# Designs tried in a protein design run: peptides against a protein of PDB entry 5K2M. Part 9

Target 1, 273 residues: chain A of PDB entry 5K2M
Amino acid sequence: MRIGITYTVLRREEMAIKERAGEFGEVVMLHEDDLLFPGNYDLDVVIIRNVSHFKALYTARLFESEGIPTVNSSRLIFEAGDKLFATLRLAGKVPVPEWKAALSEGGALRVPDSLGYPLVSKPVFGSWGRLLAKVNDRDSLEAVLEHRKWMKNPLYGIHYFQEFVEKPGRDIRSYVIGGEFVGAIYRYSNHWITNTARGGKAEPCSDPEVEELSVKAWEAFGEGALAIDIFESEKGLLVNEVNPNMEFKNAARVTGADMAGKLVEYAVEVAKT

## One batch from the design tools (peptide; aimed at target 1 W128 R173 K249)

Design b1_p10_4_s4 (made by RFdiffusion4, then SolubleMPNN; from b1_p10_4, 5 letters changed)
Fold by OpenDDE base, seed 4:
Structure b1_p10_4_s4 (fold): chain B 273 residues (1-273), chain A 10 residues (1-10)
Amino acid sequence: as target 1 above (273 residues)
Amino acid sequence: ELERLRNSEE
């Protein structure tokens, strides 16, 4: 078994994955600078750990073009890594925050007619709560839309909105790998954005409803390794988003779950199919 | 640093 691991930065997660992968076979670490296609890669599977969503997506697709399966697959990265596309998958299977998408400024200005205020503006791509905006009124909406006009990436012209969900000072991040629930944490913050990357504290989450919902959310995609962000709302649990390029160092530390091991085990399974 | 890397590539 030859396991590739692509990476941008050697984080704790990548180190853990490397270590666990070594128990199953030969490990080939592939920094982004090492990647050139088409190439003659002798690998049974590649674990995708590129930091950038787009680089991860293209890397996965490029390996797949060489007949090498990836974890996650380019399909999953594409579907899950875009907030709007992920919502489209999730909405048919699990409760999600109310959302609207608009393709023009004119359309976006009508979103409050459905969602009301406050609402949340999200880019369809990005991480760590970047460019999330709590929009409390018309003036704020206009400002966000105006700024988007001047952003270079045309994807910022895709206007994705959610209802603002009141949370109890925390959200939930769960992990499902190969259809198996592996663990969950609470992320605490006094800010409406509770992402641990912005200084949130993590605690173990042991809730059967979270486990059930997480697995169901994963089933909306049907493959791979996903981190799932869940809100505790007045309406119950809502699946906010999923991440096909998960960070798990905090979750692994807090829960004691072998996240890296589970990921590698799944990759080995994929390699054998 | 990681955030900068992501921001530069996204």
Scores: peptide ipSAE 0.021, ipTM 0.674, DockQ to the pose 0.143
OpenDDE base, seeds 1, 2, 3, 5: peptide ipSAE 0.021, 0.021, 0.019, 0.022; ipTM 0.667, 0.681, 0.558, 0.686; seeds 1, 2, 5 fail the geometry check

Design b1_p10_5_s1 (made by RFdiffusion4, then SolubleMPNN; its pose is not in this set)
Fold by OpenDDE base, seed 2:
Structure b1_p10_5_s1 (fold): chain B 273 residues (1-273), chain A 10 residues (1-10)
Amino acid sequence: as target 1 above (273 residues)
Amino acid sequence: MEEELRNREE
């Protein structure tokens, strides 16, 4: 078994994945600088750990073009890594926050007619709460839309909105790999954006409802390794988003779950399929 | 490190 691991930065996650992968076979670490295609790579599977969503997506697709399966697949990265596309998958399977998408400013200006205020403006791509805006009123909406017009990436012209969910000062991040629930954490923050990247405390989440919901959320995609962001709302648990390029150092530390091992095991299974 | 990574993804 030859296991590739693509990466941008050697984080705790990548180190753990490398270590665990070494138990199953030869490990080939592939920094982004090492990636040229076509490359005729002699690998049975590649674990995609590029930080950039798009680099991860293209890297996965490039390996797949050489007949090498990836974890995650380019399909999963594409569908799960786009907030709108992910919502489209999730909405039919699990409770999600109320959402609207608009393809123009004129459309976007009508979103409050449905969602009301406050609402959340999200880019369809990006991590760590980047360019999330709590939109409290018309003036704020107009400002967000105006700014989007001047953003260079055309994807910023895709207007994705969500109801503002009142959360109990935390959210939940769960992990499902190969359809198996691996663990979950609470992420605490005094800010409405509860991402641990902003210095939030993590605590174990042992909730059977979270586990069940997480698996169902994963089933909306049906493959790979996903981190799942869940809100605790007055309406109950809501699946906010999924991440096909998951960080798990905090979750692994807090829960003691072998996230890296589970990921490698799944990759080995994928390689054998 | 996470903030630095955040800045590198743009």
Scores: peptide ipSAE 0.021, ipTM 0.606, DockQ to the pose 0.173
OpenDDE base, seeds 1, 3, 4, 5: peptide ipSAE 0.017, 0.017, 0.020, 0.014; ipTM 0.596, 0.596, 0.606, 0.561; seeds 1, 3 fail the geometry check

Design b1_p10_5_s3 (made by RFdiffusion4, then SolubleMPNN; its pose is not in this set)
Fold by OpenDDE base, seed 5:
Structure b1_p10_5_s3 (fold): chain B 273 residues (1-273), chain A 10 residues (1-10)
Amino acid sequence: as target 1 above (273 residues)
Amino acid sequence: MVEELKNREE
């Protein structure tokens, strides 16, 4: 078994994955500078750990074109890594926050007619709460839309909105790999954006309802390794988003779960299929 | 090449 690992930066996650992969076979570390296609890669599977969503997506697709399976697959990265596309998968399977999508400023200005205020504006791509806006009124909505006009990436012209969900000063991050629930954490923050990458604190989450919901959310995609963001709302648990390029060092530390090992085990299973 | 920036974690 030859396991490739693509990466941008050798983080704690990549180090852990490398270490665990070594127990299953030969490990080939592939920095972004090492990647050139078409190539002649002697690999049974590639674990994709590029930091950029788009680099991860294209890297996965390029290996797949060479007949080498990837974890995650380019399909999963594409569908799960876009907040709107992920919502389209999730909405038919699990409870999600109320959402609207608009393709123009004129459409976006009508979103409050359905969602009311406050609402949340999100880019369809990005991480760590980047470019999230809590929109409390019409003036704020107009300001967000005005700023989006001047952003260079055309994807900023895709307007994705959610209802604002009142949370109990925390959210939940769970992990499902190959359909198996691996673990979950609470992420605490006094800010409405509770992501630990923004200075939040993590604690273990042991809740059977979270486990069940997390597996159902994963089943909406049906493959791969996903981190799942869940809100505790007045309406119950809501699946906010998923991440196909997950960070897990804090979750692994807090829960003691072998997330790197589970990821490698799944990659080995994929290689054998 | 442009990479994603991270904030401070826990």
Scores: peptide ipSAE 0.018, ipTM 0.503, DockQ to the pose 0.242
OpenDDE base, seeds 1, 2, 3, 4: peptide ipSAE 0.015, 0.014, 0.015, 0.015; ipTM 0.517, 0.515, 0.508, 0.474; seeds 3, 4 fail the geometry check

Design b1_p10_5_s4 (made by RFdiffusion4, then SolubleMPNN; its pose is not in this set)
Fold by OpenDDE base, seed 2:
Structure b1_p10_5_s4 (fold): chain B 273 residues (1-273), chain A 10 residues (1-10)
Amino acid sequence: as target 1 above (273 residues)
Amino acid sequence: SVEELKNREE
């Protein structure tokens, strides 16, 4: 078996994936600079580890166009990597924070009529809490919307809002690969944005409800490897978002779960289908 | 940083 691994930066995750993939066959590391299409790639499967959501999406689709399956698939990356599209999948299967989408400033200005204040403005794409705004009032909403008008990417004109969820100083990041729950962590932060990439502490999360909810969240998509962000709210557990391009170094360290191995194993399974 | 890279790439 020949396993490709696409990457932008060789992180701990990519190193671990490479190492584990080597146990199953020949590993072909493919830096973004190595990717030219159409090409003649002799690969049975490609693990997509490009940092950029869009690069990951297009890379996956390009390999698929050559008959090479990817983990994750372009479909999954597309559906899960967009916060709104992900919400659309999730909302039918699991509890999610209340949300509204607006396609114009005029529509967006009416969002508080439904969600109230405070609310959270999110771009539909991006990671690590980029451009997340806690909107406490009308003035803040107007400011966010005004700024969005001047952003270059037209996707910023898609206004996705979520209720502000009061969290207990943490959130949950779980991992589901091929429908199997692999592990979960608490991410602690004094900020309303709880992302370990911003210096938050991680601790193991061993909660059967989290496990069950995580699997159900994964089932909303039905394939691939997902990191799942879950909020602990007064209303119970809420699935906030999913990430089809997951970082797991902290989770792997804290939980001891072999996330890289599980990812590779799933990729091998995909290669055999 | 990876964050900076993501900020440029997304």
Scores: peptide ipSAE 0.026, ipTM 0.722, DockQ to the pose 0.154
OpenDDE base, seeds 1, 3, 4, 5: peptide ipSAE 0.021, 0.023, 0.022, 0.023; ipTM 0.668, 0.690, 0.679, 0.610; seed 1 fails the geometry check

Design b1_p10_6 (made by RFdiffusion4)
Pose (drawn by RFdiffusion4):
Structure b1_p10_6 (pose): chain A 273 residues (1-273), chain P 10 residues (1-10)
Amino acid sequence: as target 1 above (273 residues)
Amino acid sequence: FEDFLRSIGE
């Protein structure tokens, strides 16, 4: 059993994964510099841990082209990692915040007629709560759209919006791996953006409703290891997003769950075809 | 920047 781990830097998550994988077989640490294709790689499975979402997608696709299964797969990395594609997959399967998509500035200006104010603008490929905006009126919408327009990346032209959900000073991050619920936390902040990457704080979450909803959200994709974001609202729990390159150091510490071990066990199972 | 990345996590 040879288990590959692709990485950019060795965060706590990558170190814990390396250790757990060592109990099952030879670990082959693959920095981005070690990635060259086409190439001959002798691996039964690769765990994708690249920090760049896009580098993770392409390395997963490249290893798949060498006949080497990846965790997560290139398909899941793309579908689950893009807010719009993921919302299309979650819709009708679990409750989600109301949302709209527009393809131009003019189309985006009509979004408030459907969603109302306040609304949330976010990039389709983003993480860590970056470039999220709470838009309270037209002037703010025009400001966000004007800035997005001048940004170089054509992906900023896909305008994705959600109603603003009044959360109780926190949100929920849960983890489902291979269909098994493995844990959840609350992420607190005095700010409406609660990501731990922006200073949000982890606490254990033992709400049985989140376990079931988290499995249903995972089932919309039917594979892999997903970190799932959930909002509490006046209309019950809402699934906001899913994440295919999970971070979990604060979550594992707070809940005591072995998220790195469970990811590895799942990877060994996929390595057996 | 590398040290910053090491500090990030959920």

Design b1_p10_6_s1 (made by RFdiffusion4, then SolubleMPNN; from b1_p10_6, 7 letters changed)
Fold by OpenDDE base, seed 4:
Structure b1_p10_6_s1 (fold): chain B 273 residues (1-273), chain A 10 residues (1-10)
Amino acid sequence: as target 1 above (273 residues)
Amino acid sequence: DVEELKKLGE
């Protein structure tokens, strides 16, 4: 078994994955600078750990074009890593925050007619809560839309909005790999954005409802390894988003779950199919 | 380092 691991930055996650992968076979670490295609890669599977969503997506697709399966697949990265596309999958299977998408400023200005205020503006791509805006009123909406016009990436012209969900000062991050629930954490923050990348504390979450919902959310995609963001709302649990390029160092530390091992085991399974 | 990672564009 030859396991490739693509990466941008050697994080704690990549180190743990490397270590666990070594128990199953030969490990080939592939920095982004090492990736040229077409190439002659002698690998049975590649674990995709590129930081950029787009680089991860293209890397996965490029390996797949050479007959090498990836974890995650380019399909999963594409569908799960885009907030709007992920919502389209999730909305058919699990409760999600109310959402609207608009393809023009004129359309976006009508979103409050359906969602009301406050609402959340999200780019369809991006991590660590970048460019999330709580839009409390018309003036704020107009400002966000105006700023988007001047952003170079055309994807910023795709206007994705959610209702603002009141949370109890925390959210839930769960992990499902190959359809198996691996663990979950609470992420605490005094800010409406509860991402641990912004200094939030993590605690173990042991809730059967979270486990069940997490598996159902994974089933909306039907493959791979996903981190799942769940809100505790007055309406019950809501699946906010999924991440096909998960960070898990905090979750592994807090829960004691072998996230890296489970990911490698799944990759080995994929290699054998 | 989260701050280092944040410098990486998507």
Scores: peptide ipSAE 0.016, ipTM 0.571, DockQ to the pose 0.156
OpenDDE base, seeds 1, 2, 3, 5: peptide ipSAE 0.015, 0.015, 0.019, 0.014; ipTM 0.561, 0.567, 0.563, 0.537; seeds 3, 5 fail the geometry check

Design b1_p10_6_s2 (made by RFdiffusion4, then SolubleMPNN; from b1_p10_6, 4 letters changed)
Fold by OpenDDE base, seed 4:
Structure b1_p10_6_s2 (fold): chain B 273 residues (1-273), chain A 10 residues (1-10)
Amino acid sequence: as target 1 above (273 residues)
Amino acid sequence: FEEELKSLGE
């Protein structure tokens, strides 16, 4: 078996994936600079680890066009990596924060009529809590909308909002690969944005309700490897978002779960189908 | 390193 691994930066995750993939066959590391299409790639499966959502998406689609399956698939990356599209999948299966989408400034200005204040403005794409805004009032909403007009990427003109969820100084990140719950962590932060990339501490989460909800959230997509962000709210557990390009170094360290191994095992299964 | 990763995520 020949396993490709595409990457932008060789992180701890990519090193772990490479190491575990070596147990199953020949590993071909493919930096973004190595990717030219159409190409003569002799690979049974490709694990997509590009940092950019869009580069990951297009890389997956390009390999698929050559008959090479990817983990994650371009479909999953597309649907899970867009916060709005992910919400559309999740909302029919699991509890999610109340949300609104608007396609114009005029529409966006009416969002508080439904969600109230405070609300959270999110770009539909992006990682590590970039361009998240807690909008406490009308003036803040107008400012966010004004700034979006001057952003170059037209996707910033897609206005996605959530209710502000009061959290107990933490959130939950769980991992589901191939429909199997692998593990979960609490991410602690004094900031309303709980992200380990911003200095949050991680602790293991052992909660059967989290496990059940995580699997259900994965089933909304029905394939691949997902990190799932869950809020503990007054209304119970809410699935906030999913990530088809998961970081897991902290979760693996804290839980001891073999996330890299599980990802490789799933990729090998995909290659055999 | 984390700042570099943040810059590459666009």
Scores: peptide ipSAE 0.016, ipTM 0.495, DockQ to the pose 0.171
OpenDDE base, seeds 1, 2, 3, 5: peptide ipSAE 0.017, 0.009, 0.015, 0.015; ipTM 0.493, 0.543, 0.496, 0.497; seeds 1, 3 fail the geometry check

Design b1_p10_6_s3 (made by RFdiffusion4, then SolubleMPNN; from b1_p10_6, 5 letters changed)
Fold by OpenDDE base, seed 3:
Structure b1_p10_6_s3 (fold): chain B 273 residues (1-273), chain A 10 residues (1-10)
Amino acid sequence: as target 1 above (273 residues)
Amino acid sequence: MEEELRKLGE
């Protein structure tokens, strides 16, 4: 078996994936600079680890066009990596934060009539809490909408909003690979944006309700490897978003779960199908 | 870029 691994930067995750993949077959590391299409790639499966959502999406689709399956598939990356499209899938299976989408400024100005204040403005694409805004009032909403008009990417004209969820100073990140729950962590933060990048502590999460909900959230997509972000709210557990290109170094360290091994095992199964 | 990604830490 020949396993490709595409990457932008060789992180701890990519090193772990490479090491585990070597136990199953020949490993071919493919930096973004090595990728030209159409190509004649001799690979049974490709693990997609490009940092950019769009680079990952196009890389997956290009390998699929050569008849080579990918983990994750271009379909999964497309649907899970867009916050609005992910919400559409999730809302049919699991509890999600209340949300609204508007396709114009005039539509966006009516969102508070349904969601109230405070609300959260999210771009449909992007990582690490970039351009997330807590909108407390009408003046703040108008300011966010005005700034969006001057952004060059037309996707900023797609207005996605959620209710503001009060959290207990933490959120949950779980991992589901091939339909199997692998592990979960609590991410602590004093900021309303809970991201481990901002110096938050991570602790193991052992909760059967989180495990069950995480598997159901994965079933909304029905394939691949997903990180799942869950909120503890007054309404119970809510699935906020999913990530089809997950970081797991902190989760693996804290839980002891073999995230890289599980990802490789799933890729080997995909190659055999 | 690696250090930038570390700072962005999911």
Scores: peptide ipSAE 0.016, ipTM 0.484, DockQ to the pose 0.510
OpenDDE base, seeds 1, 2, 4, 5: peptide ipSAE 0.015, 0.015, 0.015, 0.014; ipTM 0.505, 0.509, 0.510, 0.512

Design b1_p10_6_s4 (made by RFdiffusion4, then SolubleMPNN; from b1_p10_6, 7 letters changed)
Fold by OpenDDE base, seed 5:
Structure b1_p10_6_s4 (fold): chain B 273 residues (1-273), chain A 10 residues (1-10)
Amino acid sequence: as target 1 above (273 residues)
Amino acid sequence: SVEELKKLGE
């Protein structure tokens, strides 16, 4: 078996994936600079680890066009990596924060009529809490909308909002790979944006409700490897978002779960399908 | 680092 691994930066995750993949066959590391299409890739499966959502999406689709399956698939990356599209999937299966989408400034200005304040403005794409805004009032909403008008990417004109969820100084990140719950962590932060990438600490999360909810959230998509962000709210557990390009270094370290191994095992299964 | 990755953008 020949396993490709696409990457932007060789992180601990990519090193672990490479190491584990080597137990199953020949590993071909493919930096973004190595990717030209169409190409003659002799690979049975490709594990997509590009940092950019869009690069990951297009890389996956390009390999699929060559008849090579990817983990994650381009379809999963597309649906899970867009916050709005992910919400559309999740909302049918699991509790999610209340949300609204608007396609114009005029529409966006009416969002508080239904969600109230405070609300959270999110771009439909991006990671690490980038361009998240807690919108406490009309003035803040107008400011966010004004700034969006001057952003070059037309996707910033897609206005996605959620209710602001009060969290207990932490959130949960769980990992589901191939429908199997692999593990979960608490991410602690003094900021309303809880992310380990922003200096939050991680601790193991062992909660059967989290496990069940995580699997159900994964089932909304029905394939691949997902990190699932869950809020502990006054209304109970809410699935906030999913990530089809998960970082798991901290989670693996804290839980001891073999996330890299599980990812590779799933990729091998995909290759055999 | 994650910070370096952020600078590279998505």
Scores: peptide ipSAE 0.020, ipTM 0.492, DockQ to the pose 0.165
OpenDDE base, seeds 1, 2, 3, 4: peptide ipSAE 0.018, 0.018, 0.013, 0.019; ipTM 0.498, 0.488, 0.450, 0.504

Design b1_p10_7 (made by RFdiffusion4)
Pose (drawn by RFdiffusion4):
Structure b1_p10_7 (pose): chain A 273 residues (1-273), chain P 10 residues (1-10)
Amino acid sequence: as target 1 above (273 residues)
Amino acid sequence: FEDFLRAMGT
């Protein structure tokens, strides 16, 4: 059993994964510098841990082209990692915040007629709560759209919005791996953006409703290891997003769950075809 | 920047 781990830097998550994988077989640490294709790699499975979402997608696709299964797969990395594609997959399967998509500035200006104010603008490929905006009125919408327009990346032209959900000073992050619920936390902040990457704080979450909803959200994709974001609202739990390159150091510490071990166990199972 | 990445996580 040879288990590859692709990485950019060795965060706590990557170190814990390397250790657990060592109990099952030879670990082959693959920095981005070690990635060259086409190439001959002798691996039964690769765990994708690149920090760049896009580098993780392309390395997963490249290893798949060498006949080497990846965790997560290139398909899941793309579908689950893009807010719009993921919302299309979650819709009708679990409750989600109301949302709209527009393809131009003019189309985006009509979004408030459907969603109302306040509304949330976010990039389709983003993480860590970056470039999220709470838009309370037309002037703010025009400001966000004008800035998006001047940004170089054509992906900023896909305008994705959600109603603003009044959360109780926190949100929920849960983890489902291979269909098994493995844990959840609350992420607190005095700011409406609660990501731990922006200073949000982890606490254990033992709400049985989140376990079931988290499995249903995972079932919309039917594979892999997903970190799932959930909002509490006056209309019950809402699934906001799913994440295919999960961070969990604060979550594992707070809940005591072995998220790195469970990811590895799942990877060994996929390595057996 | 690498030190910043190493400090990141959930």

Design b1_p10_7_s1 (made by RFdiffusion4, then SolubleMPNN; from b1_p10_7, 6 letters changed)
Fold by OpenDDE base, seed 4:
Parts: structure tokens; sequence; C-alpha cells
Structure b1_p10_7_s1 (fold): chain B 273 residues (1-273), chain A 10 residues (1-10)
């Protein structure tokens, strides 16, 4: 078994994945600078750990074009890594925050007619809560829309909105790999954005409802390894988003779950199919 | 740093 691991930065996650992968076969670490296509890669599977969503997506697709399966697949990265596309999958299977998408400023200005205020503006791509805006009123909405016009990436012209969900000072991050629930954590923050990347505390989450919902959310995509962001709302649990390029160092530390091992085991399984 | 990682996220 030859396992490739693509990466941008050698993080704790990548180190753990490398270590566990070594138990199953030969490990080939592939920094982004090492990736040229078409190439002659002798690999049975590639674990995609590029930091950039787009680089991860294209890397996965490029390996797949050479007949090498990837974890995650380019399909999963594409569908799960885009907030709007992920919502489209999730909305058919699990409770999600109310959402609207608009393709123009004129359309976006009508979103409050449906969602009301406050609402959350999200770019369809990006991580660590970048460019999330709590839009409390018309003036704020107009400002966000105006700023988007001047952003160079045309994807910023895709307007994705959610209702603002009141959370109890935390959210839930769960992990499902190959359809198996691996673990979950609470992420605490005094800010409405509860991402641990912004300094939030993590604690173990042991809730059967979270486990069940997480698996259902994964089933909306039907493959791969996903981190799932769940809100505790007055309406019950809501699946906010999923991440096909998960960070798990905090979750692994807090829960003791072998996230890296589970990911590698799944990759080995994929290689054998 | 987390800031560095964030810069690579796009």
Amino acid sequence: as target 1 above (273 residues)
Amino acid sequence: SMEFLRSLGE
C-alpha cells in the first residue's frame, strides 16, 4: 500500500495522518510544490490535506484523472466545500438554518423580505469565518453588497445568506468518516462566530442526537470524511455547514478519538475498492 | 500561525 498525503503546511493533523498511514504502508508526503500534472504517481490512494479549498479540489481531480482515488474525492470537496452547494445537499436530509441565495444585488436586497433581520452574509467559499457578516439592517446589507462589487473573485458575486441563529455561546463540531461517527466537540466563544480558529475553547460533546444528526448529514453526501458544524437553536439542532478539509487537532485532543487513524483506515478502504 | 493558515485558505 502506497499512501500519498498532499499538504500545504505540515500541521499537527498532517503529522498524525502521516504517522498512522505508516502503519498501513509506504507514505509519500507531497507538498504543493511537488505536485505537477500529468505525473507518474505510483500511489494507491491520496489523502488530500491542502489548506486551500480550490487547491484541494483541483489536486483531488488531477489525481483522479490519473486513476488514483482520493480522500476526499473531488466531488465531495466540490459539493461540501462550497457553502451553498453543501446547503443544497443538506437541506434535503437534515434541518438547516433558513437560507437564501441571490445572483444579483437586486435579488440580494430582497432577501430580508424572506429571512428578516438579523441575517448572516456568507461567501460560498472560504474558511475560518472569513467575510462572514452579521447584517442587522438595510444599511449593513447595502454596505456588504457594495463591497462585494469591488472584490476581484467573481464568486463573491454569489450572494448566500442565512438566518441569524441564536446560539448558547457555543456550537458543535462533529466528525464523520466513512459514515462512522468519530466524535464531537463543543466550541465556545463569546463572539457569534464560534470557530476555534479564533481562540474558542473546546470540550467533548457526548449527545446521541448530535451523533444521529451528524451521520444523516454525512449521508447527504454519501462519502468521505467530513467535519460537521451544528448549531443548538431554539428550533433544535441545525446543520450549518460541513468541511471536507477538516482540522481535528482540538477535537482529537479533547475527545481522545483517533481522527487521524480513522481517516487513514478509510483511505486504505478506498484504495482497496 | 493561524493567521498564516488563514491567508492560505483561498
Scores: peptide ipSAE 0.007, ipTM 0.461, DockQ to the pose 0.166
OpenDDE base, seeds 1, 2, 3, 5: peptide ipSAE 0.006, 0.007, 0.006, 0.006; ipTM 0.464, 0.485, 0.468, 0.396; seed 5 fails the geometry check

Design b1_p10_7_s2 (made by RFdiffusion4, then SolubleMPNN; from b1_p10_7, 5 letters changed)
Fold by OpenDDE base, seed 1:
Structure b1_p10_7_s2 (fold): chain B 273 residues (1-273), chain A 10 residues (1-10)
Amino acid sequence: as target 1 above (273 residues)
Amino acid sequence: MEEELRALGE
């Protein structure tokens, strides 16, 4: 068994994955600078750990073109890593926050007629709450739309909105790998964006409803390793988004779950298929 | 590290 691991930065997660992968076979660490295609790589599977969503997507697709399976697959990275495409999958299986998509400014200006204020503007790509805006009124909506016009990436012209969900000063992040629930944490923050990359603290979450909902959210995609972001709302639990390139250092530390081991075990299973 | 990861741009 030869296991590739692609990466941008050697984080605690990549170190843990490398260590656990070494128990199953030969490990080949591949920095982004090492990736040239076509390359005729001699690998049985590749674990994708590139920081960039798009670099991860293209890296996965390039290995797949050489007949090498990836964890996650390029299909999963594409569908789960886009907030709108992920919402389309999730909305058919689990409760999600109310959402609207608009393809023009004129369309976007009508979104409050359905969602009201406050609403949340999101780019369809990106992590750590980057370019999230709480839009409280018409003036703020117009400002966000005006700024988007001058952004160079055409994907910023895809307008994705959610209802603003009042949360109890925390959200939930769960982890499902190969259809198995691995663990969950609460992320505490005094800010409406609860992501730990913005100063949140993590505590263990042991809730059977979270476990059941997390597995159902994973089943909307039907493969791979996903982190799942869940809101506690007055309407009950809502699946906000999923991440096909999960950070888990805080969750592993707090829960004691072997998330790196579970990821490697799944990659080995994929290699044998 | 988190700031560096943000700067790398997802």
Scores: peptide ipSAE 0.015, ipTM 0.538, DockQ to the pose 0.169
OpenDDE base, seeds 2, 3, 4, 5: peptide ipSAE 0.015, 0.014, 0.015, 0.015; ipTM 0.543, 0.509, 0.537, 0.517; seeds 3, 5 fail the geometry check

